# Peptides against a protein of PDB entry 3T7K, part 90

Target 1, 248 residues: chain A of PDB entry 3T7K
Amino acid sequence: KAEKILARFNELPNYDLKAVCTGCFHDGFNEVDIEILNQLGIKIFDNIKETDKLNCIFAPKILRTEKFLKSLSFEPLKFALKPEFIIDLLKQIHSKKDKLSQININLFDYEINGINESIISKTKLPTKVFERANIRCINLVNDIPGGVDTIGSVLKAHGIEKINVLRSKKCTFEDIIPNDVSKQENGGIFKYVLIVTKASQVKKFTKLINDRDKNETILIVEWNWCVESIFHLNVDFTSKKNVLYQKK

## One batch from the design tools (peptide; made by RFdiffusion4, then SolubleMPNN)

Design b2_p17_1_s1 (from b2_p17_1, 9 letters changed)
Fold by OpenDDE base, seed 5:
Order: C-alpha cells, then structure tokens, then sequence
Structure b2_p17_1_s1 (fold): chain B 248 residues (1-248), chain A 17 residues (1-17)
C-alpha cells in the first residue's frame, strides 16, 4: 500500500532518521504510515536501545521525560524535531494533488525551540557530560520522584557509571560510596556526590561524611542540577543553582 | 503506552525542596 502511495513521486528523500517520540504521537502510527516513513528513511522506535544508533527525537518542546533527557546522550543527536514534521510530511504524501513530483519538507524548519546547533554539536563529543565533569559514582536517595530506576537510567546514559541508592532514613556513612575518579591535574573532583530531595537529607549526609571523613570534598545537589547539566551538555561548577551543599 | 509513562515521568521529574 505504501509503495502505491509513494509511486506518484519521481524522487523520494532519504531523511536517515532513527527516532524516538516523547510528548507526542501517543496513539502511534498506522501500519501504512509506518511503511511510508520507513521508505523515506524514517524509523521510529518505541524504546531507546544503544544498538539502534538513534539520532533523532520528536517532541513538541524541551521536556523532562526520560526519552528526551536520554536523547541528548545520542552519538550524535542529529535532529531534535517537532512532531509537525511527521504530520506535514504524511499530509503531503496523502494529498490527492496529482502534480506533486517531489516531497518538499525541510527538516530544519521543524527544530525544537532551545535545541540549537551548540547543543547538537556537543553530542558529537567523545565523552558524556558527567564523564567530562569527573562524576563517575553518585549516591541517589531512594525517595527521589520519578524513581531511582528512571533517574539512574538517565544518569547512566550521560556517563555516570555507578549509582548507589541510599535508603535515606536508614543509611549510615558506610552506605555512602566515593566518586572513584583519579585526580586529573586540571579538574576539581568531588569525593562524595549525592542527589537528594530534602533539606533534612543534606543535614544528615553532611554530618555523616564530616564526622567520619572531615577533610573530603562533597557535592550535594538537586535533581534539577542534573537536568540543567544535561540540557546544556555541560556542568557549570561555578553556579550555585540547584547546589544544596558544596565543600571543596 | 511507554509514551504515556514518559509524559507521566515528566510530571514527576520535578523536585520541590
């Protein structure tokens, strides 16, 4: 069926998109439209897998979804597009106007606001954002909104290798893991990195660490610190935004 | 759908301290 629909075009574009969707297309696509998209080099996946070499995300805007945050870890993210790209494309293809010899849809007209070439270019870097920031091992409180699995999966996609989940009410100093990164000459390394949800947790963890390991470096942040770092694909250690406690 | 879950996640990935 798709071939018959596309036969009216003399030349078909190859968009070379391997994409996921978030905040759009909740009802999915019918079989014919999927076939059409596939013939145009557009493959939409339900889930993110590294093996699929995803290079695109469809979303109406910047979102704090797992898929959106992980899309910024694609190698590279080539395109971040509004769903209107697919809508307009399919609309043009299904149009009965006989005289369309070519599909005239430009990807660059559908860029998500706020995802510019500066962000896209950083996805071409050989390292992940937290890797560049010398954050390898983090402590995450178990009561984090969104759940430790989702949050942890996003953080891992961005270069955190080890996530230690802290039972906030029951944890001791021995439950806190160090950020095991070799001292590089030019980078401030925090021995303890923690993501917390409450001021009481800041007080607890700072006390536990300072009582047992008084001279060590500590970074305690909100989840928003991670999100901002991901959205910028850069960690700004000069900013105090979303930093709850810092000891250098 | 997984997409519905993603939208739900967007609502929950905000921390009010």
Amino acid sequence: as target 1 above (248 residues)
Amino acid sequence: SLEDKADETDKFLQLDL
Scores: peptide ipSAE 0.175, ipTM 0.732, DockQ to the pose 0.157
Fold by OpenDDE base, seed 4:
Structure b2_p17_1_s1 (fold): chain B 248 residues (1-248), chain A 17 residues (1-17)
Amino acid sequence: as target 1 above (248 residues)
Amino acid sequence: SLEDKADETDKFLQLDL
């Protein structure tokens, strides 16, 4: 069926998209449309797997979803596109207007607002955002919204090697892991990095660390600090936004 | 489904984070 529909076109584009969708296409695609998209070099995956070499995200806008956040870790992210690309493409293909010898849809017209070339260019870097920031090991409170698995998965996609889950009510100093990074001369390396949800956790962890390791550097942030860092593909250590406690 | 969980998780992250 897809072949018959596409036979009216003299030339088919190859978009070379390996994509996931977020905040759109919840009902999926019918088999014919999937086949059409496949013939156009557009493959949509349900989940992110490294083996699939994903290069595209479909979303209506910048979203704080697992898929969107992880898409910024693609190597590279080639395109961040609005779902209207697929919609308009399929509309054109299904159109009975015989006069279209070619598909005339430019993917550059469908870029997600706020995902510019600067962001895309950073996805071509050989390192991940937190790796560049010398954050490899973090402590994550177990009561984080979204759950430790999802949040942890996003953080790992962005270069966090080790995620230590802290049971906030029961944890001791011995449960807190250091950020084991080699001292680089020019970068503020924090020995202890923690993502917390509550002011009480800040008080607890700062006390535990300062009582046992008084002279060490501490960074305690909210999840939003991570999100902002991901959206910019850069950690700004000069910003106090979403930083709950910092000791240099 | 795993898809449902992914969608639920995405929705959750969007609303609560």
Scores: peptide ipSAE 0.135, ipTM 0.712, DockQ to the pose 0.181
Fold by OpenDDE base, seed 2:
Structure b2_p17_1_s1 (fold): chain B 248 residues (1-248), chain A 17 residues (1-17)
Amino acid sequence: as target 1 above (248 residues)
Amino acid sequence: SLEDKADETDKFLQLDL
């Protein structure tokens, strides 16, 4: 069926998209449209797997979804596109207008606002954002909104190797793991990195660490600090935004 | 779905401390 629909075009584009969707296309696509998209070099996946070599995300805007945040870890992310790309493409293809010899849809017209070439270019870097920031081992409170699995999965996609889940009410100093990164001479490495949700946790963890491991470097942040770092594909240690406690 | 969890995450992670 797709072949018959596409036969009216003398030339078909190859968009070379391996994509996931977030905040759009919840009902998926029908079999014919999937086949059409496949013939145009557009493959949509349900989930993110490294083996699929995903290079595209469809979303209406910048989102804080797992898929969106993880898409910024693609190697590279080639395109972040609005769903209107697919909608307009399929509309053009299904159009009964006899005179369309060519599909005329440009990917660049459908870029998600706020995902610019500067962000895209950083996805070509050989390292992940938290790897570049010398953050490999973190402590995450168990009461984090969204859940430790989802949050942890996003963080791992961005170069966090080890996520230690802290039982916020019951944890002791011994439950807190250090960020075991070999000292690079020129970068402020934080020995303890924690993501917390409450001011009471800041007070607790700062006390636990300072009482037992004096003079060590501590970074306590909100989830928003991670999100901002991901959206910029850069950790700005000069910013105090979303930093709850910092000891250098 | 994982998407549902992601959408839920979007809703909850907008909280300002």
Scores: peptide ipSAE 0.125, ipTM 0.710, DockQ to the pose 0.129
Fold by OpenDDE base, seed 3:
Structure b2_p17_1_s1 (fold): chain B 248 residues (1-248), chain A 17 residues (1-17)
Amino acid sequence: as target 1 above (248 residues)
Amino acid sequence: SLEDKADETDKFLQLDL
């Protein structure tokens, strides 16, 4: 059926997209449309797997979903596109109107607002955002919204190697792991990095660390600090936004 | 679904603390 539909075109584009969707296409695609998309070099996957070498995300806008956040870790992310790309493409293909010699849909017309070439270019870097920021080991409170597994998975996709889950009510200083990164001369490396959810945790962890390991560097942030860092593919240590405590 | 968790994450992460 797909071949018959596509036979009206003299030339077919090859978009070379390996994509996931988030915040769109909840009902999926019918078999014919999947085959049409496949013939156009568009493969849509249900889940992110590194082996699939995904290069595209479909979303209506910048989202804070696991898929969207992880898409910014693709190597590279080639395209971040609105779902209207697929919708318009399929509409054009299914149109009974005149013999269109070619499909006239340009990928660049469907870019997600806020994901520009500057962001896309950073996905071509050999390092991940938190790796570049010298954040390899973090402490994560166990009561984080979204769950430690999901949050941890996103953080790992962006270069955090070790995630230590802290039981916020029961943890001691010995439960807090250092960010084991050699002091580089030109960057403020924080010995302790923590993601917390509330002010009481800030008070607790700052006390525990300062009482036992005086004069060490501490960074305590909200999850939003991580999200902003991911969306920009850059950690801005000059910003106090979403930073709950810092000691340099 | 992972989408449900994603939606939950979107909902939870929109909570300005």
Scores: peptide ipSAE 0.114, ipTM 0.709, DockQ to the pose 0.132

Design b2_p17_1_s2 (from b2_p17_1, 8 letters changed)
Fold by OpenDDE base, seed 4:
Structure b2_p17_1_s2 (fold): chain B 248 residues (1-248), chain A 17 residues (1-17)
Amino acid sequence: as target 1 above (248 residues)
Amino acid sequence: SLEDKADETDKYTQLVL
């Protein structure tokens, strides 16, 4: 059926998209449209798998979904596109009125606002954002919104190797893991990095660490600190935004 | 909204207000 629909076009583009969707296409696609998209070099996957070599995200805007945040870790992310790309493409293909010999849809017209070439270019870097920031091991409180699995999965996608989940009410100093990074001469390395949700956790962890390891560097942040770092594909250690406690 | 339907299928890292 898709072949018959596409037969009216003399030339078919190959978009070479391996994509996931977030915040759009919840009802999925019918079999014919999937086949059409496949013939145009557009493959949509339900989930992110490294083996699929995903290079595209469809979303209406910048989102804080697991999929969107992880898409910024693609190697590279080639395109971040609005769902209207697919909508307009399929509309043109299904149109009986257009004696169009060619599909006239330019993917560059459908870029997600705020995902510019500067962001895209950073996805071509050989390192992930937290790797570049010398954050390899973090402590994550167990009561984090979205859950430790989702948050942890995003953080891992962005170069955090080890996520230690802290049971906030029961944890002791011995439960807190250090950020084991080689001392680089020119980088503010924090020995203890923690993502917390509450001011009470800040007080608890700062006390636990300072009582047992007084001279060590501590970074305690909100999840939004990580999100902003991901959205910019850069960690700004000069910013106090979403930083709850910092000891250099 | 398209966003409201996203809540059922997408894992959010923050409560979308």
Scores: peptide ipSAE 0.234, ipTM 0.702, DockQ to the pose 0.235
Fold by OpenDDE base, seed 1:
Structure b2_p17_1_s2 (fold): chain B 248 residues (1-248), chain A 17 residues (1-17)
Amino acid sequence: as target 1 above (248 residues)
Amino acid sequence: SLEDKADETDKYTQLVL
């Protein structure tokens, strides 16, 4: 059926998209539309797998979904597109009125607001955002909204190698892992990096660390600090936004 | 909203307050 529908076009674009969707297309696509999209070089996957070499995300806007956050770790992310791209494309293809010899849909007209070329360009970097920030090992409280697995998966996609889950009520100093990064000469490395949810955890962990390791650098942040870092593909250590405690 | 439907199918990393 797809071939017959597409036969009216003299030339078909090849968009070369390997995409996931988030915040859109919850009902999926019918078989004919999937075939149409495939013939146009658009393949939509249900889940993110590194082996699929994903290069595109469909979303209505910037979202804090696992898929969206992970899409910014694609190598590279070529396109972050609004679902209207697919909608308009399929609408044009199914339209009987337009004796269009060509599909006239430009990907660049459907960019997600706030995902600019600067962000896209950073996905071509050989390093991940937290790797560039010298954050390899983090401590994550077990009561984090979204769950440690989801949060941990996002963090790993962005260059965190080791995630230590802290049982916030029962943990001791010995349960806190250091951020094991080679001392680069130009500073900015925190020995202890923690993601917490509550002010009581800040008080607890700062006390535990300062009582046992008084002279060490500490960064305690909210999850939003990580999210903002991901959205910008840059860690701004000068910003106090979402930083709960910092000791340089 | 499209967001409300997304909450059912997508894993959200909710704001840590």
Scores: peptide ipSAE 0.224, ipTM 0.694, DockQ to the pose 0.257
Fold by OpenDDE base, seed 3:
Structure b2_p17_1_s2 (fold): chain B 248 residues (1-248), chain A 17 residues (1-17)
Amino acid sequence: as target 1 above (248 residues)
Amino acid sequence: SLEDKADETDKYTQLVL
């Protein structure tokens, strides 16, 4: 069926997209449309796997979904596109109107607002955003919204090597892991990096650390600090936004 | 909204209020 539909076109584009969807296409695609998309070099996957070499995400806008956040870790992310790309493409293909010799859909017309070439270019870097920021080991409170597994998975995709989950009510100083990075001259290296959910945790962890390791650097942030860092593919240590406590 | 339906199928890292 797909072949018959596509036979009206003299030339077919090859978009070379390996994509996941988030915040769109919840009902999926019918078999014919999947085949059409495949013939156009568009393959949509249900889940993110490193082996699939994903290069594209479909989403209506910038989202805080696991998929969206992880898509910014693709190597590279080539395209972040609105679902209207697929909708318009399929609409044009299924149109009974005149012998369109060619499909006239440009990928660049469907870019997600806020994902610009500057962001896309950073996905070509050999390092991940938190790796560049000298953040390898973090402490994560166990009561984080979204769950430690989801949050931890996103953080790992972006270069965090070790996620230490803290039981916020019961943890001691000995439960807090240092960010084991060599002091580089030009980088604000924090010995202790923590993601917390509430002010009481800030008070607790700052006390625990300062009582036992008084002279060390501490960074305590909200999850939003990580999200903003991911969205920009850059950690801005000059910003106080979403920073709950900082000791240099 | 299209976003409200996304909550069922997508894992969000924060409750979008």
Scores: peptide ipSAE 0.232, ipTM 0.702, DockQ to the pose 0.232
Fold by OpenDDE base, seed 2:
Structure b2_p17_1_s2 (fold): chain B 248 residues (1-248), chain A 17 residues (1-17)
Amino acid sequence: as target 1 above (248 residues)
Amino acid sequence: SLEDKADETDKYTQLVL
């Protein structure tokens, strides 16, 4: 069926997309449309796996979904596209109108607002955003919205190697792990990095650390600090936005 | 909204209030 539909075109583009969707196409695609997309070099996956070498995300806008945040860790992310790309493409293909010799859909017309070439270019870097920031081991409170598994998975995709989950009410100093990064000379490495949800946790953890490990560097942030870092593919340590406590 | 349907299938890291 797909071959018959596509036979009206003299030349087919190869878009070379390996994509996931978020915030769109919840019902998936029918078998014919999947085959059409496959013939155009568009493969849509249900989940993110490193082995699939994903290079594209479909979303209506910048989202805080696991898929969207992880897509910024693709190597590289080639395209972040609005779902209208697929909609318009399929609409053109299924159109019974005139002998279109060619499919006239340009990927660049469907870019997600706020994901520019500067962001795309950073996905070509050999390192991940938190790796570049010398953040390899973090402490994450167990009561974080979205859940520790989802958030931890996003953080790992962006170069955090170890996620230590803290039981916010019961944890002691011994439960807090250091950010074990070899001292690179020129960058302020935080010995303790924590993602928290409440001011009470800031007070608790700062006290625990300062009482037991004096003069150490501490970074306590909200999840939004991580999200902003991911969206920019850069950690700005000069910004106080979403930083709850910092000791250099 | 498309966003409301996204909540059923996608894992969000923050409740978009």
Scores: peptide ipSAE 0.234, ipTM 0.702, DockQ to the pose 0.235; fails the geometry check

Design b2_p17_1_s3 (from b2_p17_1, 8 letters changed)
Fold by OpenDDE base, seed 2:
Structure b2_p17_1_s3 (fold): chain B 248 residues (1-248), chain A 17 residues (1-17)
Amino acid sequence: as target 1 above (248 residues)
Amino acid sequence: SLEDKADETDKYTQLDL
């Protein structure tokens, strides 16, 4: 069926998109439209898997969804596109009126506002954002909104190797893991990195660490610190935004 | 800014519903 629909075009573009959707296309696509998209080099996946070599995300805007945050870890993210790309493309293809010899839809006209070439270029880097920041092992409180699995999965996609989940009410110093990164000469490495939700947790963990390991470096942040770092694909250690406690 | 647009996103990591 798709072949018959596309036969009116003498040339078909190959968009070379391997994409996921977030905040759009909740009902998916019908079989004909999937086949059409496939013939145009557009493959939509339900979930993110590294093996699929995803290079695109569809979303109406910048979102804080798991898929959106993980899309910034693609190698590279080639395109972050509004759903209107697919909508307009399918409309043009299904249109009976226009003796269109060629599909005339440009990907660059559908870029998500705020995902610019600077961000896209950073996804071509050989390292992940937290890897570049010398953050390999983190402590995450178990009461984090969104859940430790989702948050942990996003963090791992961005180069965090080990996530230690802390039982906020019951944890001791021995439950806190160090950030085991070999000292690179020029970068302040934090020995303890923690993501917390409450000021009481800051007080607790700072006390536990300082009482047992007084001279060590500590970074305690909110989840928003991680999100901002992901959105910028850069950790700004000069910013105090979303930093709850820092000891250098 | 990217921050301004991010601030319009729900403060919580939305589960892809």
Scores: peptide ipSAE 0.066, ipTM 0.756, DockQ to the pose 0.107
Fold by OpenDDE base, seed 5:
Structure b2_p17_1_s3 (fold): chain B 248 residues (1-248), chain A 17 residues (1-17)
Amino acid sequence: as target 1 above (248 residues)
Amino acid sequence: SLEDKADETDKYTQLDL
C-alpha cells in the first residue's frame, strides 16, 4: 500500500532517521504510515537500545522524560525534531491534490526549541557528560521520585557506571560507595557522590561520612543537578545550584 | 508502563529552561 501511495513521487528523500518519540504520538502509527516512513528512511523505535544507533528524537519541546534525557546521550544525536515534521510529511504524502513530483519537507524547519547546534555538537564527543566530570560511581536514595530504575538508567546512559541504591532510613556508612576514579592531575574528584531528595538525608549522610572518613571530598546533589548537567551536556562544578552539600 | 513513569517524572521536574 505504501509503495502505491509513494509512486506518485519521482524522487523520495532519505532522511536517515532512527528515532524515538516522547510526549507525542501516544497512539502510535498505523501500518501504512510506518511503511511510508520506513521508505523515506525514517524508522521509529518504541524503546531506546544502544544497538539501534538512534540519532533522532521527536518531542514537542524539551522534556524531562527518560527518553528525552537519554536522547542527549545518542552518538551523535543528529536531530531533535517536533512531531509536526511527521504530521506535515504524512499530510503531504496523503494529499491527492498536489501534483507534487517531490516531497518538500525540510528537517531544519522542525527543530525543538532550545536544542541548538551547541548541544548537538557535544553529543559528538567521545565521552559522556558524567564521564568527563569524573563521576563513575554514585549513591542514589531509594525514595527518589521517578524511581531508581528510571533515574539509574538515565545516569548510566550519560556515563555513570555504577549506581548504588541507598535505603535512606536503614543505611550505614558501609553502604555508601566511593566514586572509584583514579586521581587525574587536573580534575577535582569527589570521593563520595550522592543524589538525595531531602535535607534530612544530607544531614544523615554528611554525618556518616564525616564521622568515619573525615577528610574526604563529598558532593551531595538533587536530581535537578543531574538534569541540568544533561541538558547542558556539561557539569559546572562552580555552580551551587541544586548542590545541597559540597566538601572539597 | 515505562512511559507512565516518564510522564510522572515530567510533571515534577519541569525545568523552565
Scores: peptide ipSAE 0.036, ipTM 0.683, DockQ to the pose 0.125; fails the geometry check
Fold by OpenDDE base, seed 3:
Parts: C-alpha cells; structure tokens; sequence
Structure b2_p17_1_s3 (fold): chain B 248 residues (1-248), chain A 17 residues (1-17)
C-alpha cells in the first residue's frame, strides 16, 4: 500500500532520521504511515537505546520528559523537530489533488523553538555536559520527584558516572560520596555534589560535611539546576539559580 | 514577553514522566 501511495512521486527524499517522540503521537502511527516514513528514511523508535544511534527528537516544544532530556545527549542530535513535520509530510503524501512530482517539506522549517544551532553544535562535542563540568559522582536524595531511576538515567546520559542514592533521614557523613575528580587548575571542582529536594536536607548535609570535612568544596543544587544545564548543554557555575548551597 | 513567562512557569514543572 505504501509503495502505491509513493509511486506518484518521481523522487523521494531521504531524511535520515532515527527519532523518538515525546509529548506527541500518543496514538502512534498506522502500519501504512510507518512504512511511508521508513521509505523516506524516517524511523521512529518507542524507547531510547544507545545502539539505535538516535539523532532526532519529535516534540511540540522543549519538554522536561526523560526522552527530551536524554535526546540532548545524542551523538549528535541532528534535529529537534515539531510533530507538524510528520503531520504535514503525511498529509502531502496522502493528498490526492496535486500531481506533485516531489515532496516539498523542509526539516528546517519545523525546528523546536529554543533548540538552535548553538545547542545542536554542542551535541557534537566529544564530552557530555556534566563531564565538561567535572561532575562525575553525585549524591541524589531518595525522595527526588520522578524517582531516582529516571533522574539517575538522565544524569548518566549526560556524563554522570556514579549516582549515590542518599536515604535523607538515615544517612550519615560516611554515606556521602566525594566527586572523585582530580583538581584541575582552571576549574572549581566541587568535592561534594548533591541534588536535594528541600531546605532541611541542605542543613543536614552541610552540617554533616562541614563537621567532618571542614575545608572541602560543596555544591548542593535542585533538580532544576541539572535541567537548565542540560537545556543549555553547559554548566554555568557563575549562576546562583537553582543552587541551594555552594562552598568554594 | 508572555512567552518568557510561560517558559519560566514550565521551567518549574517537575519531570514529566
């Protein structure tokens, strides 16, 4: 059926997209449309797997979903596109009226607002955002909204090597792991990095660390600090936004 | 802009699972 539909076109584009969707296409695609998209070099996956070498995300806007956040870790992310790309493409293909010799849909017309070439270019870097920031080991409180597995998965996609889950009510100093990164001369490396949910945790962890390791550097942030860092593919250590405590 | 305020409000949303 797809071949018959596409036979009216003299030339077919190859978009070379390996994509996931978030915040769109909840009902999926019918078999014919999947085949049409496949013939145009568009493959849509249900889940993110590193082996699939994904290069595209479909979303209506910048989202805080696991898929969207992880898409910024693609190597590279080639395109972040609005779902209207697929909608308009399929609409043009299924249109009976126009003896269109060619499909006239340009990918660049469907870019997600706020995902510009500067962001896309950073996905071509050989390092991940937190790796560049010298954050390899973090402490994560167990009561984090979204759950430690999801949050941890996003953080790992962006270069966090080790995630230590802290039982906020029961943890001691010995439960807190250091960010085991060699002091580089030109960058403020934080020995202790923690993601917390509330001010009481800040008070607790700052006390525990300062009582046992008084002279060490501490960074305590909210999840939003991580999200902003991901969206910019850059950690801004000059910003106090979403930083709950820092000791340099 | 109104868009900036809408974007700021969305920035405080929890992780959409």
Amino acid sequence: as target 1 above (248 residues)
Amino acid sequence: SLEDKADETDKYTQLDL
Scores: peptide ipSAE 0.030, ipTM 0.635, DockQ to the pose 0.112
Fold by OpenDDE base, seed 4:
Structure b2_p17_1_s3 (fold): chain B 248 residues (1-248), chain A 17 residues (1-17)
Amino acid sequence: as target 1 above (248 residues)
Amino acid sequence: SLEDKADETDKYTQLDL
């Protein structure tokens, strides 16, 4: 069926998109449209797998979804596109107007607002954002909204190697893992990095660490600090935004 | 800014349902 629909076009574009969708296309696509998209070099996946070499995200805007956040870790993310790209493409293909010898849809016209070339260019870097920031091991409180699995998965996609889940009510100093990074001369390496949700956790962890390891560097942040770092594909250690406690 | 757009996103990481 898709072949018959596409036969009216003399030339078919190859968009070379391996994509996931977030905040759009909840009902999925019918089999014919999937086949059409596949013939145009557009493959949509349900989930993110490294083996699929994903290069595209479809979303109406910048979102804080797992898929969107992880898409910024693609190697590279080639395109962040609005769903209207697919909608307009399929609309043009299904149009009975015989006069279209070619599909005339430019994917550059459908870029998600705020995902610019500067952001896309950073996805071509050989390192991940937290790797560049010398954050490899973090402590994550177990009561984080979104759950430790989702949050942890996003963080891992962005170069966190080890995520230690802290049971906030029961944890001791011995449960807190250090950020085991080689001392680089020019970068503020924090020995203890923690993502917390509550001011009480800040007080608890700062006390535990300072009582047992008084002279060590500590970074305690909110999840939003991680999100902002991901959205910019850069960690700004000069910013106090979403930093709850910092000891250099 | 990207920040302004990020602030327009829901405060919580949404699970893709």
Scores: peptide ipSAE 0.030, ipTM 0.704, DockQ to the pose 0.096

